# Ledger of designs, part 37: peptides against a protein of PDB entry 3KDP

Target 1, 230 residues: chain A of PDB entry 3KDP
Amino acid sequence: PFLIFIIANIPLPLGTVTILCIDLGTDMVPAISLAYEQAESDIMKRQPRNPKTDKLVNEQLISMAYGQIGMIQALGGFFTYFVILAENGFLPIHLLGLRVNWDDRWINDVEDSYGQQWTYEQRKIVEFTCHTPFFVTIVVVQWADLVICKTRRNSVFQQGMKNKILIFGLFEETALAAFLSYCPGMGVALRMYPLKPTWWFCAFPYSLLIFVYDEVRKLIIRRRPGGWVE

## One batch from the design tools (peptide; aimed at target 1 F171 Y182 C183)

Design b2_p20_5 (made by RFdiffusion4; failed a check: too like the target's own chain)
Pose (drawn by RFdiffusion4):
Structure b2_p20_5 (pose): chain A 230 residues (1-230), chain P 20 residues (1-20)
Amino acid sequence: as target 1 above (230 residues)
Amino acid sequence: SVPLIIAAIFLILGVVYLFS
């Protein structure tokens, strides 16, 4: 978001104070939760790892959290900023520029895509209404994430969901977000504004995409263990 | 109020499941 904020001079979809709600808020518990994960094989049947090669974090990993599942998480994140604004007037394209004027505290008279003129606090209360649910489609997609960052070889149907803690992380992560958006306060404290029902289910096809994509990966590997995908 | 109640119930369900 902060990247395109420079590219398409677009209204900032995801705010800073909003970001220290992901890893400090919703994400903490769900992550702590993997540490409780049983194995996928007789680990004490493999030679010991090798400090020089096969590192903790590596090419093949960053090529995943950043290069893959990472992007698909954003295509879902933007897609609802694009919805929050058009369902409120600003049909996408009439956005490719606004910021310069938009962020102006004096230009209280700015055309949308119909004619309607918006003040400052009037449209910002929508910009922050834009954060509030980018901050969700992010938590929503992290369901499909927290469930495939669970295993690295086994289908979720081969390993199942016996992690009676990781599931808590879900219920928490999600509900925490709702509370962070409906309590009388989070708006005037965090630029968090209540959401309309239709609003939450945005990232859903995306969460389910992230999910399906990861499952198909693992299968390939298990069918071709030396092959390219692995 | 309704979203808060639903969220609370949802969280309680998570706690119950945790201690099950």

Design b2_p20_5_s1 (made by RFdiffusion4, then SolubleMPNN; from b2_p20_5, 14 letters changed)
Fold by OpenDDE base, seed 1:
Structure b2_p20_5_s1 (fold): chain B 230 residues (1-230), chain A 20 residues (1-20)
Amino acid sequence: as target 1 above (230 residues)
Amino acid sequence: DEVLKKAEELLEKGRELLES
């Protein structure tokens, strides 16, 4: 998100505090939960053919897969961001290069795509309005991510939801997202304004995409052991 | 209460990071 913010010079889609909330609130508990996840039977039984080569290749492939998932997560967040801004009159094309004027408190006549002028305060409100649903989008996408991270090769259905800590983490993450989204004062404290409940569903297609992606990936791994997808 | 506690913790950590 930050890279796109810099490259495209768009209004900041995700605030620093929101990023911290993701890292500390949504990633930490799940990470702990995953540490207690039962190892896959295939991982435990697989003897490395060549410990040196196979380990390096596997680490690269895993990092690539996680990178791809992260990109999908980011895309989901940006989709939500663009939808919200478009709903408020700022079409994606219009946002390109707008950051300089957007962040200038002395410019109070920034026009949207429809010629409506926005004060600095109004712009910041809409910017902060994007932070919450972006965060929520990440949380919803992380539901799928956390579930798929339980396994390397097996489908989610094969591994199941045995880790109670992971389940708890999912609920905690969701509850935290709800709290940050709807609790009074969060707009001021975290620059996360309340969002419509419908925004929770905006991320669902991307969660599904990640789920499908991972299931397809795992299917390929199962069918072609030792392939580049592993 | 747990969510509130976690939110407060995040706020505190965020503040610490911003101050560093």
Scores: peptide ipSAE 0.000, ipTM 0.262, DockQ to the pose 0.085
OpenDDE base, seeds 2, 3, 4, 5: peptide ipSAE 0.000, 0.000, 0.000, 0.000; ipTM 0.248, 0.203, 0.248, 0.239; seeds 3, 5 fail the geometry check

Design b2_p20_5_s2 (made by RFdiffusion4, then SolubleMPNN; from b2_p20_5, 15 letters changed)
Fold by OpenDDE base, seed 4:
Structure b2_p20_5_s2 (fold): chain B 230 residues (1-230), chain A 20 residues (1-20)
Amino acid sequence: as target 1 above (230 residues)
Amino acid sequence: DEVLKEAQELLEKGRKLLEE
């Protein structure tokens, strides 16, 4: 989000505090939970790794976690961001290059896509209103991400939800998201303004997309072992 | 609109707190 903010010069879609909440609150516990996941049946049947030839971290896992899934997460967040701004009169194309004027407190007549003028305070309200939905979108997408990452080849339907720590992690990040979204004072303290309940569902298509994509990938791996998608 | 109003109220409260 921050890279796009710099490159496209758009209003900041996700605040620093929110990023910290993701990194420290929502990512740590789920990541740790994966270490305690019950081993996948097919993985356990594999030959022990060769310490001389095999890397400690599988590049394929890295590419999945930080490449494809990361891009889908970002797209989900930006989708929510653009929808909120569009509902407030700022179409995506109009946001390009708007940051300089957007962040200038002395400019109180920034026009939206429909010619409506926005004061600095009004703009900041809309900006901060985007933070919470973006965060929630990431959390909802992470539900699918965590579930799929516990296995490499087996379907979630085959492996099941056996890791209580993983389940706890899912509830923890959801509870944190709810707390940050609805607890009084969070808008003032963290600039995470209240969220309409409907926005929780905005991320569901992306979570479903990730889930379906991974299940299809795993299905291909099972049918064609040794493929490039493994 | 309700969310925006609530956000506005929170912002105003924050401003008041910063002025104290």
Scores: peptide ipSAE 0.006, ipTM 0.315, DockQ to the pose 0.026
OpenDDE base, seeds 1, 2, 3, 5: peptide ipSAE 0.000, 0.000, 0.000, 0.005; ipTM 0.258, 0.257, 0.184, 0.295; seeds 3, 5 fail the geometry check

Design b2_p20_5_s3 (made by RFdiffusion4, then SolubleMPNN; from b2_p20_5, 14 letters changed)
Fold by OpenDDE base, seed 4:
Structure b2_p20_5_s3 (fold): chain B 230 residues (1-230), chain A 20 residues (1-20)
Amino acid sequence: as target 1 above (230 residues)
Amino acid sequence: DEVLKEAEKLYEEGLKYLLS
C-alpha cells in the first residue's frame, strides 16, 4: 500500500501503524501455521516434518506467505479502497496525482470526480474511513488465501482442515480485526474509522473468486501433472 | 450497534481534535 501511495501519488490507503499490525499481528501466526500443516509432499520439502530439528519457516513457506499472499492481499485491499473512494465521489483515475493537494491543509476546494469540493477535514475523514476496511479486507482475503496455500495439488475438500494452528490463526486475526474495528479507543488512537458491518463482506466476492480459481487450477494440475499452471 | 455508535462518536471527536 505504501509503495503504491508513493508511486501513484494517491491518498494513503492504510496507516503505518495498521501496516505494522498486519505484519506483526496477522501475518506471522498464519505463516507459522503453514510449517505445521500436514499437507501434501509438494508443499513441504519432506514429510513428516520434525519441528525440533527443522527450521520453523523455510524458503518455500516464506515465498508463499510474503510473496504470493502479499500480492493477493494488496489487490484485495486496493479493491476495497477504490470502492470506498468511488462511493464518496473519487474515481480511481482521479486519485492519480491527487496526494499533493489531498494532504495540503490549506487547500479546501479539492474537487472530486463530480465537481464536489472537499475541505481538508472532509478529505481526512474519508481517508481514515478507508483504513479499517482495508485492514479487514486483508484479513478476509487471508481466510481464503491461507487455506488454498496449504496445498498445491489437492483440493481443500480433499485435504481438509487438519491444522489446528491454522484454524487458531484465522480466529486470532479475525479477533484482532474485530478489536481494532469496534473498540472505541482504538479508532481514535489508530485513526481507523469504525467499520460498518456491511464492509466485512466487501472482500467476499474477491475471496470467492480466488478460491474458485485455485480449485480449478488444482483440478487441472491433477488431471495434467506438470502443466504450465503448476 | 451500540458499541459502533459510541466508537463513531469518539472517533469524530478525536478527529476534530486532531484536525483543529
Scores: peptide ipSAE 0.029, ipTM 0.501, DockQ to the pose 0.029
OpenDDE base, seeds 1, 2, 3, 5: peptide ipSAE 0.028, 0.020, 0.018, 0.024; ipTM 0.463, 0.507, 0.473, 0.498

Design b2_p20_5_s4 (made by RFdiffusion4, then SolubleMPNN; from b2_p20_5, 15 letters changed)
Fold by OpenDDE base, seed 5:
Structure b2_p20_5_s4 (fold): chain B 230 residues (1-230), chain A 20 residues (1-20)
Amino acid sequence: as target 1 above (230 residues)
Amino acid sequence: DEVLELAKKLLEEGRKLLLE
C-alpha cells in the first residue's frame, strides 16, 4: 500500500496506526491459532521429500502463493478506497498526482472530479474516512486467508472448522475491527472515522476470490502431486 | 500480556506522532 501511495501520488489510503493495528492486533492471535490446527489427514501418506531438491522448490512456491494472496488483499483495500473517494466526488483518475495538493494545508480549493472545491479540513475528513474501511477490508480478507492456511493440500471442507482457537481468533479480530471503527473518540485518537455498515461487505468479493483461488490451487495439487503448484 | 502491552505502547506512540 505504501509503495503504491508513493508511485501514484494518491492521498494516503491507510494510516500508520491502522497498519500497527493489523500487525499487532489482528494477525497475532490467528497466527498462534494455526499452531493448534490438526495435521492434514494425508501428511503421513506422503512420500518423503528429498531434503536437498524438493524443500527449496516448495519453499519458493509457498512464498509465491503468500505473495499472491497479499496482492489480492491489497487490491481489496484499494478497491474500497477508490469507491469511497468516488462517492465523495474524486474519481480514480483524478487522484493520480493529487497528493501534493491534497496534503498542502494552505490550499483550500482543491477541486474534485465535478468541480467542487474542498478545504484542507474537508479533504482530511474524507481521507480518514477511507482509513477505517480499508482496515476493515483487510480484516475481512484475512478471514479467508486464515481459513485457507489451515491446510496445504486438503480442502477446507475436508479439514473442517474444528480448531476452536482459530474460531476465537476470527471473532477477536472482528471485534477489534468493530471497536476501532465505531468506538467514540477513534476519529480523534486514531484518525479512524466511523464507517457505514455497508462497507463491511465491500471486501467480500475479494475474500471469496482468495478462497476460490486457494481451493483451486489445492485441487490442482491433489490431482497432480509433485507439480509446479505445490 | 507482554505483546498486548507492547501493542498499546506502540499505538500510543503512533498516536503521539500523528498528533504531532
Scores: peptide ipSAE 0.006, ipTM 0.303, DockQ to the pose 0.028
OpenDDE base, seeds 1, 2, 3, 4: peptide ipSAE 0.000, 0.000, 0.000, 0.000; ipTM 0.280, 0.271, 0.190, 0.180; seed 3 fails the geometry check

Design b2_p20_6 (made by RFdiffusion4; failed a check: too like the target's own chain)
Pose (drawn by RFdiffusion4):
Structure b2_p20_6 (pose): chain A 230 residues (1-230), chain P 20 residues (1-20)
Amino acid sequence: as target 1 above (230 residues)
Amino acid sequence: SSIFLVIAAIFLVLGVVYLF
């Protein structure tokens, strides 16, 4: 988001104070939760790891959290900022520039895609209404994430969901977001504004994509263990 | 808004019950 905020001079989809709500808020518990994960094989049947090679974090991993599942999380994240604004007037393209004027506190008269003129606090209350649900489609996608960052070889149907804590992390993570968006206060404190029902289910095809993509990876590997995918 | 808060609370309760 902050990257395109520079590219397409677009209204900032995800705000800073909004970001310290992901890893400090919703994400904390769900992550702590993996540490409670049983194995995937007789680990005490493999040679010991080797401090020089096979590191904790590596090429093949960053190529995943950043290069892959990372992007599919954003295509879902933007897609609803694109919806929050068009369902409220600003059909996408009439966005490719606004910022310069948009962020102006004096230009209270700005054309949308119909003619309607918006003040400052009038349209910002939509910009923050744009954060508030980018901050969700991010939590919504992290369901499909917290469930495939669960195993690294086994299908979720081979390992199942016996992690009676990780599941809590879900219920928490999600509900925490709702509370962070409906309590009389989170608006005037965090730029968090209540959402309309239709609004939550945005990232859903995307959460489910992240999900399906990861499952198919693992399968390939298990079918071709020395092959390219692994 | 209150409906959403109740639903969220229900989910937390269900989460706690499931945990224990």

Design b2_p20_6_s1 (made by RFdiffusion4, then SolubleMPNN; from b2_p20_6, 15 letters changed)
Fold by OpenDDE base, seed 5:
Structure b2_p20_6_s1 (fold): chain B 230 residues (1-230), chain A 20 residues (1-20)
Amino acid sequence: as target 1 above (230 residues)
Amino acid sequence: VQKVLEEAQKLLEEGRKILE
């Protein structure tokens, strides 16, 4: 997100505090929950691998897959960001290069895509209004990410949802997101202004995309053991 | 983590002062 912010010179889509909440709040419990996940039923049925060559290749492939999931998460967040700004009069094309004027507190007449002038305070309210939905979008996408991380090969439908700690992690993430989004004073304390409940649904297509992507990947692995997709 | 938190809090305070 920060790299895209620099390259595109757009208003800041995700605040530092929201990043910290993701890293420290939402990711820890899920990570611990994975340690208690039941082993895949097929682990002991796998063909022997060369521990020197095949392990390294598999680790690289896994890292690439997680990188791809991370990109889809970022895309989901940016989608929500652009939709909110568009609803407030700033079309995506107009945001390109706008950051310099957007962040200048002495410019109180920044025009939107429709010629409406925005004060610095008004612009910052809109910016911070984007931070909360971006965060919530990441949390919603993380639901799918956490679920798919339960297994490397088996479908989620085959493995099931037996890990109670993982389920607790999902509720913890959701509760934290709701608290940060709707608790009074979060706008002042964390610059996370309340969001419309409808914004929770903006991430669902991306969560579904991650889920479908991983299920297809796992299906390919099951059909072609030792393939490049593993 | 503590340093990052402290920096984040400072940035928030500075941001609040700018918006007031």
Scores: peptide ipSAE 0.005, ipTM 0.271, DockQ to the pose 0.021
OpenDDE base, seeds 1, 2, 3, 4: peptide ipSAE 0.000, 0.000, 0.000, 0.000; ipTM 0.252, 0.252, 0.256, 0.249; seed 1 fails the geometry check

Design b2_p20_6_s2 (made by RFdiffusion4, then SolubleMPNN; from b2_p20_6, 15 letters changed)
Fold by OpenDDE base, seed 5:
Structure b2_p20_6_s2 (fold): chain B 230 residues (1-230), chain A 20 residues (1-20)
Amino acid sequence: as target 1 above (230 residues)
Amino acid sequence: VEEVLKKAEELLEEGRKLLE
């Protein structure tokens, strides 16, 4: 997100506080939950691998898969960001290069895509209104990510939702997202203004995309053991 | 984690001052 912010010179889509909440709040419990996940039924049935060569290749492939999931998460967040700004009169094309004027407190007549002038305070309210939905979008996408991380090969439908700690992690993430989104004072304290409940649904297509992507990946792995997709 | 939280609080406070 930060790299895209620099390259495109758009208004800041995600605040530092929200990033910290993701890293420290939402990811810790899920990470612990994965340690208690049941082993895949096929782990002990795998053919012997060369521990020196095949392990390294698999670790690289896994890291690439997580990188791809991370990109889909970021895309989901940016989608929500652009939709909110568009609803407030700022079309995506107009946001390119706007950051310099957007962040200048002495410019109180920044025009939107329709010629409406925005004060610095008004612009910052809209910006901070984007931070909360971006965070919520990441949380909603993480639901799918956590579910798919239970296994490498088995479908979620085959492995099931037996890990109570993982389920607790999902509720914890959701509760944190709701707290940051709707608790009074979050706009002042964390610059996270309340969002409309409808924004929770903006991430669902991306959660579904991650789920479908992983199920297809796992299906390929099951059909082609030791393939490049593992 | 505590160090990160402390830095976050400092950055938040600095950010608030910049936005005032």
Scores: peptide ipSAE 0.006, ipTM 0.255, DockQ to the pose 0.022
OpenDDE base, seeds 1, 2, 3, 4: peptide ipSAE 0.005, 0.000, 0.000, 0.000; ipTM 0.259, 0.236, 0.241, 0.223; seeds 1, 2 fail the geometry check

Design b2_p20_6_s3 (made by RFdiffusion4, then SolubleMPNN; from b2_p20_6, 14 letters changed)
Fold by OpenDDE base, seed 1:
Structure b2_p20_6_s3 (fold): chain B 230 residues (1-230), chain A 20 residues (1-20)
Amino acid sequence: as target 1 above (230 residues)
Amino acid sequence: VEEVLKEAEKLLEEGRKYLE
């Protein structure tokens, strides 16, 4: 997300606080879950048939899968961002290169796609309004990741512990998202303005997309064991 | 896990203080 912000010179889709919440909140629970999965895999003493190659393949597969899922999450967040800005009069094409003028406090006549002038304060309100939905979108997409993780595990016991940790993490993320979205003062303190409940549903198509993507990937893996899609 | 989450929350809170 930050790379697209730099390359496209668009208004900031994710605030620093939101990024910190993702890195410390949303990414930490998956990291812990992965650490526990590795620990459980080590406990289960199923030495991979070839510990060097099978571990490397599994790590590459996991890394690639998480990388792809992360890209879809980012796309979902950006979709929500563009929808919010479009509803406020800023079409995606108009946002390209707008950052410099957007962030300039002395420019109070930035025009939207319809010729309406926006003050600096108004622009920042709209920008901060995007931060919360972006975060919420990531949280909703992570629900799909939980389902994916559940379906990948062969062991009911591994599913149980990961499910508990992931469910707890998801609950914490959802609670955090709700707190940041609806707690008074968060707009000033964290630059996250309140989110209309309807925006929670904007992420659902992307959660479905991730689910479909994972099912298709699993189908491909089943049909072509050892392919690049692992 | 709870300890790690608590530490993360603490780090987040410290990060918030640096951003204020």
Scores: peptide ipSAE 0.000, ipTM 0.230, DockQ to the pose 0.035
OpenDDE base, seeds 2, 3, 4, 5: peptide ipSAE 0.000, 0.000, 0.000, 0.000; ipTM 0.248, 0.237, 0.236, 0.250

Design b2_p20_6_s4 (made by RFdiffusion4, then SolubleMPNN; from b2_p20_6, 15 letters changed)
Fold by OpenDDE base, seed 5:
Structure b2_p20_6_s4 (fold): chain B 230 residues (1-230), chain A 20 residues (1-20)
Amino acid sequence: as target 1 above (230 residues)
Amino acid sequence: VEKVLKEAQELLEKGKKLLE
């Protein structure tokens, strides 16, 4: 997200405080929960592998898969960001290079895509209105990510939802997202303004995409044991 | 974890001050 912010020179899509809330609030409990996940039914049925060569390849492939999931998460957040700004009159093309004028407190006549002038205060309200739903989008996408991380090979439907700690983690991150989104004072304290409940659904296509992607990946692994997709 | 949480709280407080 930060790299895209620099390259595209767009208004800040996600605040530093929000990033910290993701890293510390939403990722910690899930990471712990995975340690208590039930082993896959097929782990002990795998053929002997060369621990030096095959382990390195597998670790690299896992790292790549998580990298891809992270990219999809970022895309989901940016999608929500662009939709909100578009609804407020700023089309995606118009946002390119706008940051310099957007962040300038002395410019009170920044034009949107429709010629409407925006004061500095108005622009910052819209920007901070984007931070909250970006965060919520990440949380919603993380639901799918956490669920798929339960197994490397088996379908989620085969493994089931037996890990109560994982379920607790999902509720914890959702409760945190709701608190940060709707608690009075968050706009002042964290620059996270409240969002309409409908914005929670904006991330669902991306959550579904991650889920489908991982199920397809796992299906390929099951059909082609030892393939490059592992 | 407690150390990380403490550091995070300190960073959050610093961040709040920077945003004021």
Scores: peptide ipSAE 0.005, ipTM 0.251, DockQ to the pose 0.026
OpenDDE base, seeds 1, 2, 3, 4: peptide ipSAE 0.000, 0.000, 0.000, 0.000; ipTM 0.243, 0.240, 0.236, 0.238

Design b2_p20_7 (made by RFdiffusion4)
Pose (drawn by RFdiffusion4):
Structure b2_p20_7 (pose): chain A 230 residues (1-230), chain P 20 residues (1-20)
Amino acid sequence: as target 1 above (230 residues)
Amino acid sequence: SFLFLIIASIFLIIGVFILF
């Protein structure tokens, strides 16, 4: 978001104070939760790992959290900023520029895509209304994430969901977000504004995509263990 | 808004039940 904020001079979809709600808020518990994960094989049947090669974090991993499942998480994140605004007037393209004027505290008279003129705090209360649910489609997508960052070889149907804690992380992560958006306060404290029902289910095809994509990966590997995918 | 807070609370309760 902060990247395109520079590219398409677009109204900032995800705010800073909004970001310290992901890993400090919703994300903490769900992550702590993996540490409780049983194995995927007789680990005490493999030679010991090798401090020089096969590191904790590596090419093949970053190529995933950043290069892959990372992007599919954003395409879902933006897609609802694009919805929050059009369902409220600003049909996408009439956005490719606004910021310069949009962020102006004096230009209280800015055309949308119909003619309607918006003040400052009038449209910002939508911009922050845009954060508030980018901050969700992110938590929504992290369901499909927290469930495939569960295993690295086994289908979720081979390993199942016996992690009676990771599941808590879900219920928490999600509900935490709702509370962070409906309590009389989070608006005037965090730029968090209540959401309309239709609004939550945005990232859903995307969460489910992240889900399906990862499942198919693992399968390939298990069918071709030396092959390219692995 | 209150309905959403109630629903969220129910989900947390369910989560606690699953935890224990």

Design b2_p20_7_s1 (made by RFdiffusion4, then SolubleMPNN; from b2_p20_7, 14 letters changed)
Fold by OpenDDE base, seed 1:
Structure b2_p20_7_s1 (fold): chain B 230 residues (1-230), chain A 20 residues (1-20)
Amino acid sequence: as target 1 above (230 residues)
Amino acid sequence: VEKVLEEAKKLLEEGKKILE
């Protein structure tokens, strides 16, 4: 998100506080939960054929898979961001290069895609309005990510939801998202304005995409053990 | 859940202070 913010010079889609919320609130508990996840029976039993080569390949593939998932998460967040800004009159094309004027407190006549002028305060409100849904989008996408991270090869349906800590992490993450989204004062305190409940559903296609992606990946791994996808 | 939320809020506030 930050890279796109710099490269495209768009209004900040995700604030620093929101990033901290992700890192501390949404990633920590899940990470702990995953530490307690039961290892797949196949991971434990599989003797490395070549410890040097197979480990390196596996690490590269894992890093690639996580990188891909991270990109999908980011895309989901940006989708939500662009939808919100478009709903407020700022089309994606218009946002390109707008940051300089957007962040300038002295410019109170920034025009949207429809010629409506926006004061600095109004622009910041809409910017902060994007932060919460972006965060929520990440949370919703992380539901899928956490679920898929339970297994390397097995489908989610095969591994099941046995880890109570993971389940708790999902609820905690969701509760945190709800708290940050709807608790009074969060707009001022965290620059996260309340969002419409409908925005929670904006991320669902991306969660599904991640889920499908991982299930397909795992299916390929199961069908072609030792392939380039493992 | 409330306790976790309170702790999370505290952490976020602390994080905010660090970023300020």
Scores: peptide ipSAE 0.000, ipTM 0.235, DockQ to the pose 0.098
OpenDDE base, seeds 2, 3, 4, 5: peptide ipSAE 0.000, 0.000, 0.000, 0.000; ipTM 0.236, 0.244, 0.210, 0.240; seeds 4, 5 fail the geometry check

Design b2_p20_7_s2 (made by RFdiffusion4, then SolubleMPNN; from b2_p20_7, 14 letters changed)
Fold by OpenDDE base, seed 1:
Structure b2_p20_7_s2 (fold): chain B 230 residues (1-230), chain A 20 residues (1-20)
Amino acid sequence: as target 1 above (230 residues)
Amino acid sequence: VEEVLKEAEELLKKGLEILN
């Protein structure tokens, strides 16, 4: 998100605090949950991971999380961002290069795509309105991510949802998202304004996309062991 | 572990609120 913010010079889609909430609230618990994941039937012939001796996240999980899956997550977030801004009169094309004027508090007549003028305060409200849905989008997409990270090769249906810690992680990140979205004061404190419940569903297509992507990936791995997708 | 994680989450939330 931050790179796109710089490159495209768009209004900030995800605030620093929101990023921290993702990292601390939605990534840590999942990482811990994965440490307690049961051995994959086809790969892990070893005893369940010992948190004291085993890396919390292996190189493959890191590659998946920060690579392709991370890109899909970001795309989901940006989709939500652009939809919200479009609903507020700012079409994606109009956002390109707008940041300089957007962030200038002395410019109170920034026009949207429809010629409506926006004060600095109004613009910041809209910007912060994007933060919460972006975060929620990431959380919803992470549901799929957490589930798919349970295994490297097996389908999620084969591995099942036996890890109570993973289940807890899913509830935790959802509860965190709900808290940050609806708790009074979060708009001011975290610059995360209340979210319409309907926005929770905006990410579902991307969550499904990740799920399908990983299932296809795993299918390829099962059919072609040692392939480049492994 | 679940209880510890819940507590940690709550602490993180509180911490973030304070840092604002």
Scores: peptide ipSAE 0.000, ipTM 0.232, DockQ to the pose 0.039
OpenDDE base, seeds 2, 3, 4, 5: peptide ipSAE 0.000, 0.000, 0.000, 0.000; ipTM 0.214, 0.234, 0.187, 0.224

